Peptides against a protein of PDB entry 3ZN8. Designs and how they scored, part 80

Target 1, 125 residues: chain A of PDB entry 3ZN8
Amino acid sequence: LEEYDKIQKKMEDVMEGKGKLTLRDVYAQIIALRKMGPLSKVLQHIPGLGIMLPTPSEDQLKIGEEKIRRWLAALNSMTYKELENPNIIDKSRMRRIAEGSGLEVEEVRELLEWYNNMNRLLKMV

## One batch from the design tools (peptide; made by RFdiffusion4, then SolubleMPNN)

Design b2_p22_7_s1 (from b2_p22_7, 12 letters changed)
Fold by OpenDDE base, seed 4:
Formats: structure tokens, C-alpha cells, sequence
Structure b2_p22_7_s1 (fold): chain B 125 residues (1-125), chain A 22 residues (1-22)
């Protein structure tokens, strides 16, 4: 819970323009979520989500968990510099990360695209 | 070229080994 609160505070700070969301922050979030248990349990702790969203099927949860595990592998294959400054990740770095994590380059690209979209979203709030 | 890509990946792996603090 303490780790979760720190992550939420970081997100709030970024939304207020007091900082930058990095892949290090994403990494910390994934680790915190994994400590909470299965995605089903995590989703139950999100206010309003359990009420407004249909409960994902067990199969959908498993797919989501596998995707998170893959993204974690990619993050574990990044350097500290890349985690802090994801914008430096060029095609060569992306290929290295993919090779080091056993992922396709497209999966690494998807993670980076998700990060970029999230960062844009936080700036709009 | 494919060879150039492989070389680039290898160099990047070496750099990661030397600089990664995680």
C-alpha cells in the first residue's frame, strides 16, 4: 500500500506539471501491482472500476498478466539511462532490448507507445 | 544490412553490460 501511494503521488505530481513520468516509474508501478496479487485483485482496489466496468474474464486477466510480465522483461533489459529517458531509445536500443528480453521488437515498440500515450494523457489532465 | 544490425546489437549489449546499474 505504501508503494502504491508513492506511485499515485508521482502520477499526481506529473499531472500537476511537477515532474516527468519515466519508465522507472512504470517499473515501480508494475512491481507494486504484482505484489498486490493477480490483476483481478488489483482492479478491485481501483475505486469505481469494479462498479463501472464489467469484471474481466479469467482468461482476459491471464492475458493481461502475461503482457505485464513481458513488459517487465523489457524493462529489466533497459539501462538506467533508458528508463529515465525513454526518448533516447532508438531502433538499435529497441532491438537490443527485444533480444535481451526474448521479445519481438514490435512488443517493445508497443510498450514505448503505451508509455508515450500515458505521458500525453497525464499532461492533458 | 542485416550484418550491420547484428553488429549494432552486439555493441549495444556490451555497452549495457558496462553501464547498467540496475
Amino acid sequence: as target 1 above (125 residues)
Amino acid sequence: SEEEKRRSVLLSLIAEFERKEL
Scores: peptide ipSAE 0.026, ipTM 0.538, DockQ to the pose 0.019
Fold by OpenDDE base, seed 1:
Structure b2_p22_7_s1 (fold): chain B 125 residues (1-125), chain A 22 residues (1-22)
Amino acid sequence: as target 1 above (125 residues)
Amino acid sequence: SEEEKRRSVLLSLIAEFERKEL
């Protein structure tokens, strides 16, 4: 719960323009979610989301969990500088991260695109 | 060549490992 509160405060700071979401923050979120248990239980505790999101099937939850595990492997293959400043990740760095994590370059690109989209969304709110 | 690409990736992984240990 304490780790979740820190993540929530960081999200609020980013939304208020007081900070930037980094991949280090994403890493911390993934670790916190894994400690709290299945993502479904975490989402159920978010007011409004549990009502609007259809309870994903058990199969959809497993697919999501596997994707998160793959992204965690990619994050573990990043340098501290890359985690703090994802914008420095060029094609060469992306390839290194993919090879180090056992992922395709496209999967690393997907993670970075998701991060960029999330960061844009948080700045718009 | 594919071999040169493999060598470049390996060197990058070694360099990354060294940087994380520091």
Scores: peptide ipSAE 0.031, ipTM 0.530, DockQ to the pose 0.018
Fold by OpenDDE base, seed 2:
Structure b2_p22_7_s1 (fold): chain B 125 residues (1-125), chain A 22 residues (1-22)
Amino acid sequence: as target 1 above (125 residues)
Amino acid sequence: SEEEKRRSVLLSLIAEFERKEL
């Protein structure tokens, strides 16, 4: 119950554009996306966030489904410390994650670059 | 309900992160 409340509060903070986005938050959003649909559809109703956060169409979601699955595999190959602090992921860690997930290093790099861009956008809100 | 779906997502996340903390 305590962990449930912590995760709930973190998701609320992300929805409000507060705090630091982590790969743990990204993981939670991917799971939510697969079960409930994209959180961006809710966030678009928050002033300022609707402009900064992508709102993919249904067709874009279908096209991106394979990419999301691959990113999920990468995230599942990360340590808890890496998920909470993605900035510690060096070339050696990236290679390990790629090998463990059956991905190319470039795909792991793409995920991290996407995360960095998203986190920068959230800090501007 | 939407609330039940939200709870399911959070519980699934908790279970996954408990595994990663070990």
Scores: peptide ipSAE 0.049, ipTM 0.511, DockQ to the pose 0.040
Fold by OpenDDE base, seed 5:
Structure b2_p22_7_s1 (fold): chain B 125 residues (1-125), chain A 22 residues (1-22)
Amino acid sequence: as target 1 above (125 residues)
Amino acid sequence: SEEEKRRSVLLSLIAEFERKEL
């Protein structure tokens, strides 16, 4: 769980106002999830918790995996400057990222909206 | 040649790095 611990620490720093969540952090989280699997699968190995946690269907896992794959393609098409400061991503940058990743501009916008929502939630905690 | 392939890969990596730095 070492990779998860690093991500958790970063999230804690952001919540405490000591750091800023970036798309680089999002990328790290996605990579960690792919290596270790969903937290739900990890928790299923803990006696007693597997019974209480809803198990996502195989179809839900596949849908999630495809979405993650598409988001990784978008992230891989971003510059380091964009990853560190997603707020600079304008319509022109979104179009470039979409074209480079084989995505629709709306999917890139969805990723950025998700990021903005996540960052807002972390600041509220 | 294998050497040409290695050079091409290296140039591609440099170009990618330069793009990401912008």
Scores: peptide ipSAE 0.019, ipTM 0.449, DockQ to the pose 0.018

Design b2_p22_7_s2 (from b2_p22_7, 13 letters changed)
Fold by OpenDDE base, seed 1:
Structure b2_p22_7_s2 (fold): chain B 125 residues (1-125), chain A 22 residues (1-22)
Amino acid sequence: as target 1 above (125 residues)
Amino acid sequence: SEREERRRKLLELIEEFRRKEL
């Protein structure tokens, strides 16, 4: 719970323009979520969402877990500088990360696109 | 070729090292 509060506060700071979401923050969030168990259980603890959201199928949970595992592999293949400043990740770095993680370059690109979209969303709120 | 791709990857890694970017 304490780790989740820290992540939430970080997101709030980013929304207020007091900070930047990094891939290190993403890593911390993924690890924290995995400690709580399936994402479905986390969503059930959000007031109002547990009643309205259909329970994801077991297959959807497995697909999500596999994707998270692949993203963790990519994150573990990044340097500290890349985790703190993802904007420095060019095509060469992206290829190195893909090879180091056993992923396709497209999967690493997908992670970075997700990160960029999340940052854009947080700035719009 | 696969050999040319490996050579390209190695050269790029060396370049990143020279830039102190790893």
Scores: peptide ipSAE 0.043, ipTM 0.528, DockQ to the pose 0.016; fails the geometry check
Fold by OpenDDE base, seed 4:
Structure b2_p22_7_s2 (fold): chain B 125 residues (1-125), chain A 22 residues (1-22)
Amino acid sequence: as target 1 above (125 residues)
Amino acid sequence: SEREERRRKLLELIEEFRRKEL
């Protein structure tokens, strides 16, 4: 839970314009979530989400867990510079990351798109 | 508190992402 609190604080700081969310922060978040157990249990520990959000089906949870596992593989194949500054990841870097992680380039692209969308939304709040 | 309001906004954002991915 301490790691989770640090992640929340980082997200709050980004929302205040006191920094940027990096893929290293995303990595830390995923690791923290995995330590907390099944995604359903993690969501229950997020105040307000456990009560108001529909519980995903068991099948949806498994799909989500597999997706997260793949994203971790991609993140583990990134350089520190890429994790800190994801905007430098061009097509060549994306292909290298995909090959190194055993993923399709499209899966790496999806991770980066998700990151970019999240970062944009955090700046809008 | 201002901190609680920021946390609420963050939770709303996470919920929006969840709706898009599910």
Scores: peptide ipSAE 0.032, ipTM 0.509, DockQ to the pose 0.238; fails the geometry check
Fold by OpenDDE base, seed 3:
Structure b2_p22_7_s2 (fold): chain B 125 residues (1-125), chain A 22 residues (1-22)
Amino acid sequence: as target 1 above (125 residues)
Amino acid sequence: SEREERRRKLLELIEEFRRKEL
């Protein structure tokens, strides 16, 4: 709960232009979501919320979970400097991260693209 | 050998970590 509140505050600060979303923040968010995993399933059973969210198929949930697990492996293979400043990640760094995490370079690129898109979205709000 | 190449790549990775954290 304390970790979740810190993440929420960070997101609010970024939306207000008082901060920058980093991959460290993304890492913290993923960990918090995994800890809340059982609770999120409970929230899906709350009448009225389940009607608006198409429940992904069990197969889609498994694919998503595996993707998140791979992204965690990539994040765990990054330096602190890279986590704080993802824009420094060049082709050489991407290759290192991929090799260290057992991923394809394209999967690391996908993570970085997702991060960049999210960071742009938060700055537009 | 493929083993030596893998070892070299690993050492290069470690050295890059050391150079970039310094």
Scores: peptide ipSAE 0.053, ipTM 0.529, DockQ to the pose 0.015
Fold by OpenDDE base, seed 5:
Structure b2_p22_7_s2 (fold): chain B 125 residues (1-125), chain A 22 residues (1-22)
Amino acid sequence: as target 1 above (125 residues)
Amino acid sequence: SEREERRRKLLELIEEFRRKEL
C-alpha cells in the first residue's frame, strides 16, 4: 500500500507540472502491482464493487502477466540514465536493450511508445 | 551472425562508456 501511495503522489505531481513520469516510476509501479497481485482480485473483496467490475479471465491475466514480464526484462536492461530520461533512447540503445532482454526491437519500441503516450496523457489532465 | 552481434554489442558498450552514460 505504501508503494501505491508513492506512485499516486508521483502521478499527481506530474499532473500538476511539479514532476516528470519516468520509466523508473513505471518500474516501481509494476513491482508494486506484482507484490499486491491483480487489483481486480483486491477489489472483488470489497462489497458491491465485485459485482460491477468485469473480472478478466484467467487467460487474460496470464497474457497481461507475460507482457509485464517482458517489459520488466527490457527495463532491467536499461541504464539509470535511460530510465530517468527515456527520450535519450535512440535506435542503437533500443537494439542493445532488446538484445539484452531477449526481446524484439519492436517490443522495446512499443514500451517506449506506451510510456510517451502515458506521459502526454498525464500532462493533459 | 552471433559474432557480428557480439561485436556490435561491444561497440555500443564502448560508445556508452565514452559518453560516461553507463
Scores: peptide ipSAE 0.048, ipTM 0.544, DockQ to the pose 0.016; fails the geometry check

Design b2_p22_7_s3 (from b2_p22_7, 13 letters changed)
Fold by OpenDDE base, seed 5:
Structure b2_p22_7_s3 (fold): chain B 125 residues (1-125), chain A 22 residues (1-22)
Amino acid sequence: as target 1 above (125 residues)
Amino acid sequence: EERERRRRVLLELIEEERLKEL
């Protein structure tokens, strides 16, 4: 609960323009989600939501878990400066992160693009 | 944590060296 509340407050602060979403915040979110288990299982325990949400197939859950594992490997290969300021990650840094994580450069790019899109969304609210 | 911090610092140093060689 405490980690979730801290993440929620951080998201609120970003929406209010009092802060920025960082990849450190993303890391904390991924860890919190992994501790809670699949969101689909959490949502299934909410009365009325378990009937209305399509349960992801076991294969979709496995694909999602693998993607999260790969993103964690990338995040674990970043410096603290990169996690706090992802905009400093150039092509050379991106290649180093990919090599250090056993990922393709394209997968690291996808993570950064996702982050940039999320940070844009949070500024539009 | 401290071991990971040291790893991240090492990765930063390697990158800074690589950027000077370009």
Scores: peptide ipSAE 0.201, ipTM 0.740, DockQ to the pose 0.023
Fold by OpenDDE base, seed 4:
Structure b2_p22_7_s3 (fold): chain B 125 residues (1-125), chain A 22 residues (1-22)
Amino acid sequence: as target 1 above (125 residues)
Amino acid sequence: EERERRRRVLLELIEEERLKEL
């Protein structure tokens, strides 16, 4: 819980224009969520989500867990400089990360695109 | 086998770079 609160505060700070969301912050988020248990249990701890979203099927939860596992593999294949400043990740770095993580380059691109979209969204609030 | 060997080498290289950045 304390690690999760630290991450929420970091997201709030970024929404206030205080600092930048990094892939290190994303890594910390994923680890904190995984410490809560299976994705089903994590979703139960998000206030209002169980009311606004249908409970994901067991198959959707398995797909989500596998996606998280793949993203963790990618993040574990990045340098600290890449985690702190993902904008330095060129095609060569992206290929290295994919090969090191056992992922397709497209999956690494999808993670980076998600990160970029999240940062844009947080800066608009 | 060769793909897994290359993966191990890349993971060793990333760990070495992480250790230099600490």
Scores: peptide ipSAE 0.359, ipTM 0.865, DockQ to the pose 0.020
Fold by OpenDDE base, seed 2:
Structure b2_p22_7_s3 (fold): chain B 125 residues (1-125), chain A 22 residues (1-22)
Amino acid sequence: as target 1 above (125 residues)
Amino acid sequence: EERERRRRVLLELIEEERLKEL
């Protein structure tokens, strides 16, 4: 709970333009979500939301969990400087991260693109 | 085997860099 509240406050500060989302913040968020269990089970306990959200199939949940596991492997293969400043990650750093995590370079690029898109969206809210 | 050895070396280097940044 306390880690989740810190992440929510950090997201609010970023939306207000008081900060920048980093890959360290993304890592903390993924760990907090994993500690809470499947978000689908948490959302099902919210009155009114569990009826309107299509429950992801068990296969979609497994695909999502594997994607998160792969992204955590990439994040664990980054330096703290890279986690705080993902824009320094060049092609050489991406190859190193991919090799260290056992991922394709394209999957590391996809994570960085997702991060860049998310950080742009949070600045427009 | 050689791919896994290189992977371990890269993980060790990342851990050493993380320990220097703490």
Scores: peptide ipSAE 0.351, ipTM 0.859, DockQ to the pose 0.019
Fold by OpenDDE base, seed 3:
Structure b2_p22_7_s3 (fold): chain B 125 residues (1-125), chain A 22 residues (1-22)
Amino acid sequence: as target 1 above (125 residues)
Amino acid sequence: EERERRRRVLLELIEEERLKEL
């Protein structure tokens, strides 16, 4: 619970322009959500989300959990400098992270693209 | 086997760099 509250406060600070979302913040969020239980339980605790989104199938939940597991492997294969400033991750760093995590380079690129899109959305709010 | 050896070496290097940044 305490780790989750720190993450919510960090997300609020970023929306107010008091900081930047990093991959370290993303890592902390994923770990906190996993401590709360399966993704199905996490979605049940988000007020209003169950009314606006079709309930994911059991297979879609498993695909989502596997994707999160793969992204954690990538994040565990990054330096602290890379986690704090993902913009330094070039083609050589992406290849190293992919080999260290057992992922394809395209999956590491997808994680970085997701992060860049999320950080753009948070700056527009 | 060789892919898993390279993976272990890369993880060890990341752990050593993380320990130097603490």
Scores: peptide ipSAE 0.365, ipTM 0.870, DockQ to the pose 0.020

Design b2_p22_7_s4 (from b2_p22_7, 14 letters changed)
Fold by OpenDDE base, seed 2:
Structure b2_p22_7_s4 (fold): chain B 125 residues (1-125), chain A 22 residues (1-22)
Amino acid sequence: as target 1 above (125 residues)
Amino acid sequence: SEKKERERVLLQLIEEERRKEL
């Protein structure tokens, strides 16, 4: 819960223009979400909340978990400089990250594109 | 190759740093 609150505060600071969303922040968010996995399932069984939360199929949950696992592998293959400043990740760095994580270069590119899109959206709010 | 070895060493250092912080 404390980690979650820190992440939420960081997100608020970014939304207020007081900070920058980095891949380190993304990593922390993914870890927090995974830790809350069982709690999220419990919350889905609370009357009234289950109507608001889409119940993804078991297959969709598995696909999502696999994608998260792959992104975590990529993030764990990045230097701290890369995590703080993803814009320095060139083609050579991207290939290294892919090789180190057992991913295709295109999967690493997808993660970086997602990050860039998220940052663009945050600047518009 | 020397390039592959340097890459391996870098990945090992990253892994060691991650283990210390988690």
Scores: peptide ipSAE 0.192, ipTM 0.740, DockQ to the pose 0.020
Fold by OpenDDE base, seed 3:
Structure b2_p22_7_s4 (fold): chain B 125 residues (1-125), chain A 22 residues (1-22)
Amino acid sequence: as target 1 above (125 residues)
Amino acid sequence: SEKKERERVLLQLIEEERRKEL
């Protein structure tokens, strides 16, 4: 619960333009969500969300869980400098991260693209 | 290759730092 509150405060600060979202923040968020239980349980506790979002199929939940697992492996293969400044990750670094995590280079690129899109979105709000 | 060895050492250092945090 304490970790979740820290992450929420960090996200609020980023949305207010007081900070930058990093991959360290992403890692912390994933770990906090996993400690809270399956995403289905988290979404069930948010009033009104169950009406607006279609319940994902069991297969979609499994695919999502596997993707998160793979992203955690990639994040665990990054240096602290890379986690704080993902923009320094070049082709050589991506290959190292992929090899260390058992992923394809394209999967590491997908994670970085997702991060860049998310960080851009948060700055626009 | 020397490049692969440097990569291995870096991955080991990352693992050691992660282990200290647990």
Scores: peptide ipSAE 0.215, ipTM 0.766, DockQ to the pose 0.020
Fold by OpenDDE base, seed 5:
Structure b2_p22_7_s4 (fold): chain B 125 residues (1-125), chain A 22 residues (1-22)
Amino acid sequence: as target 1 above (125 residues)
Amino acid sequence: SEKKERERVLLQLIEEERRKEL
């Protein structure tokens, strides 16, 4: 719960333009979400919401979990400088990260693209 | 070969730091 609150505060600061979302923040968020389990399961226990929310299929959950696992591997293969400033990640760094994580370079690129898109969205709010 | 060795060393250092802080 405390880690969740820190992440929420950080996200609020980013949304207010007081901070920048980093891949370190992403890592922390993923870990927090994994500890909580699928939010859908939590929401299913709320009377009235469980009937209204489509439950992801088991296959969709597995696909999502695998993707998160792969992204965590990539994040764990980054330097602290890269996590704090992902924009420094060039082709050489991407290849290193991919090799270290057992991913394709394209998967690392996808993570970085996702991050960049998230930052753009946050700046628009 | 030397480049690969330097890269492996860097990955090991990252892994060690990850075990401590992440």
Scores: peptide ipSAE 0.209, ipTM 0.756, DockQ to the pose 0.020
Fold by OpenDDE base, seed 1:
Structure b2_p22_7_s4 (fold): chain B 125 residues (1-125), chain A 22 residues (1-22)
Amino acid sequence: as target 1 above (125 residues)
Amino acid sequence: SEKKERERVLLQLIEEERRKEL
């Protein structure tokens, strides 16, 4: 609960323009969500909540979980400087991260593009 | 190559530090 509250506060600060979303923040968020995984499954089984929340198909959940695992591998192959400032990640750094994580360079680019899009969206709110 | 070995060592150090934080 404390980790989740810290992440929520960080997201609020970013939305208010008081901070920048970093890949370190993304990493922390993913880990917190994974720790809450059992709770999410319990909530999906509560009658009535499933009517209001479109439950992703089991296949979509599996695809999403695999994507998150691959992104975690990429994040674990980044330096602290790269996590705090992803804009420094050039082609050489992307190749290193891809090699270290067992990903294609294109998958690392996709993660960075997702991050950039998310950061832009948060700045518009 | 020496460059690849340095890269491998760096990645190992990163992984070790990440493991300590989790």
Scores: peptide ipSAE 0.214, ipTM 0.765, DockQ to the pose 0.021

Design b2_p22_8_s1 (from b2_p22_8, 11 letters changed)
Fold by OpenDDE base, seed 3:
Structure b2_p22_8_s1 (fold): chain B 125 residues (1-125), chain A 22 residues (1-22)
Amino acid sequence: as target 1 above (125 residues)
Amino acid sequence: DKKATLLRLLYEQLTGYNPILP
């Protein structure tokens, strides 16, 4: 709960143009979310989501849960330097992370691309 | 609104609704 509040405050600062959200912050947020239980239970903490988006099927929830586990595995295989500055993750680092986590390189790339898109979005809002 | 942004972005990615940049 404490980690969740810290990350939310940091996110608000980033949205105001103060600092940046790192993969370390994202990692901590995912861990905090996992403590709330399965993805289905986490959804209730997102205001308005149930109104704006269709409810996911059971299969979609299972896929989502698996993706979370895979992303956590990738994040666990990153160094502190990489978590703080994901831009340093080149092809060699990406391959190492994939091998260390038992993932495909494309899965690691997908995580990094998502992070970059998210971080850009937060800075624009 | 701002407090729910990260959670929403995570959820959307996991369900196939990728964030759209303005």
Scores: peptide ipSAE 0.204, ipTM 0.679, DockQ to the pose 0.271
Fold by OpenDDE base, seed 5:
Structure b2_p22_8_s1 (fold): chain B 125 residues (1-125), chain A 22 residues (1-22)
Amino acid sequence: as target 1 above (125 residues)
Amino acid sequence: DKKATLLRLLYEQLTGYNPILP
């Protein structure tokens, strides 16, 4: 939870234009959440989710759990420098990460695209 | 809620929902 709070503070800094959220931050958040248990349990910690979004089906939870596992594998295959500065991850690095994690390059790209989209959204607030 | 933003964005990506602004 301490790591969770740190990441939220960093998100606030990004929203204020005082910093950036890195994949290291994302990684730490995912690890912190995994300590809470499976995805189904993690979702219980999202305030207002139940009233804003429909409850995911069991199949969606299974798919989501697998995606988390796969993303963690990708993150585990990244260097510290890549985690701190994801912008350096080019096609060659993506391929290496994919090979090291047992993923397709497209899956690594999806993670990076999500990260970029997240940062864009944070800066819009 | 700022505290839920990262979790929510992650959830949305995992479930296929469109992202919500914090």
Scores: peptide ipSAE 0.209, ipTM 0.681, DockQ to the pose 0.320
Fold by OpenDDE base, seed 2:
Structure b2_p22_8_s1 (fold): chain B 125 residues (1-125), chain A 22 residues (1-22)
Amino acid sequence: as target 1 above (125 residues)
Amino acid sequence: DKKATLLRLLYEQLTGYNPILP
């Protein structure tokens, strides 16, 4: 809960044009939400989700749970410098991270793309 | 609403939906 609140404050700061949300912050957020239990339990804490998005099937929840595990593996294979400054992650670094985590390079790219898109969305609000 | 933004964006990525503005 404490880590969750810290990350929410950072997100608010970014929306106001202050500071930067890093992959270290994302990592802490994922760890914090995992303590809430399975993905199905985490979804109950997202306001308005049941109205805006359809309820996922059991199979979709399993796929989502696996993706979270894979992203954690990728994050565990990053250096501190990469977590703090994800923009330095080039093709060589992505390959190293993928090999170290047992993932495809495309899965590492997907995580980085999500992070970049999230930051863009936060800054334009 | 801001408190759920990261979780919502993560959920959307995991389920294959396009991210929405917070």
Scores: peptide ipSAE 0.204, ipTM 0.678, DockQ to the pose 0.316
Fold by OpenDDE base, seed 4:
Formats: C-alpha cells, sequence, structure tokens
Structure b2_p22_8_s1 (fold): chain B 125 residues (1-125), chain A 22 residues (1-22)
C-alpha cells in the first residue's frame, strides 16, 4: 500500500501538470499488486470498483492473471530508457521487446496504447 | 475516486471493461 500511495501522488502531480507517470511507475505498481496475492485479492483494494463495475467472473480473473504475467514479461524486456520514456519505443524496439518476452508485437502495442490512454485520461481529469 | 485511478484503469484493461473516469 505504501507503493500504491506513492504512485497515486505521482498521478496527482500529472493531473496538475507537475510530473509524468512512466512505465517504470506502472511496473513498480504491478509488482506491488502481485505481492498482495492473486488478482481476486487485489480487487478489494480498489475503492468504489464494486459499485461502478460488475464483479468479474472466475474466467475473467484467470484471463487477467495471464495478462499481468504477459505485461510483466514485456516490461522485463524493456531498457531503463524505454521504461522512463515509452514514447521512444518504435517498431524496431517493440519487435525486440516482443521477441525477448515471447509475446506477439500486438501484445506489446496493446500495453503501450493502454499507457498512452491512461496518460491522456490523467490530463483531462 | 481520484485515488485508485491507476488500479482501476489497470483492472479495467485486464478484465476488458471500458475505462471509467475517476
Amino acid sequence: as target 1 above (125 residues)
Amino acid sequence: DKKATLLRLLYEQLTGYNPILP
């Protein structure tokens, strides 16, 4: 939860235009979440989620767990510079990351697109 | 809701739900 709070503060800074959330931050948060246990146990730490979203099925949780493992593999295959500045990840870097992680290029693209969408949302909130 | 935005967005991506603003 300590790491969680650090990430939230960074997100607030981004919302105020005072900072940038990087994939390094995302990586740290995912690792922290994994230490809390299975995804099903992590969900209880997300305030308001149970009110706004339906409870995921067991199958959805399994898919989510696999997605986490795959994203961690991708992040582990990135350089420090890429984690700090994901915008430098071009097609060549993306292919390298995919090959190094055993993923399809499209899966790496999905992670990067999610990151970009997240940053856009933070700026408009 | 401002707090927990990252976790929510991550959860939504993992489960296939559409993003919800904090």
Scores: peptide ipSAE 0.206, ipTM 0.678, DockQ to the pose 0.332

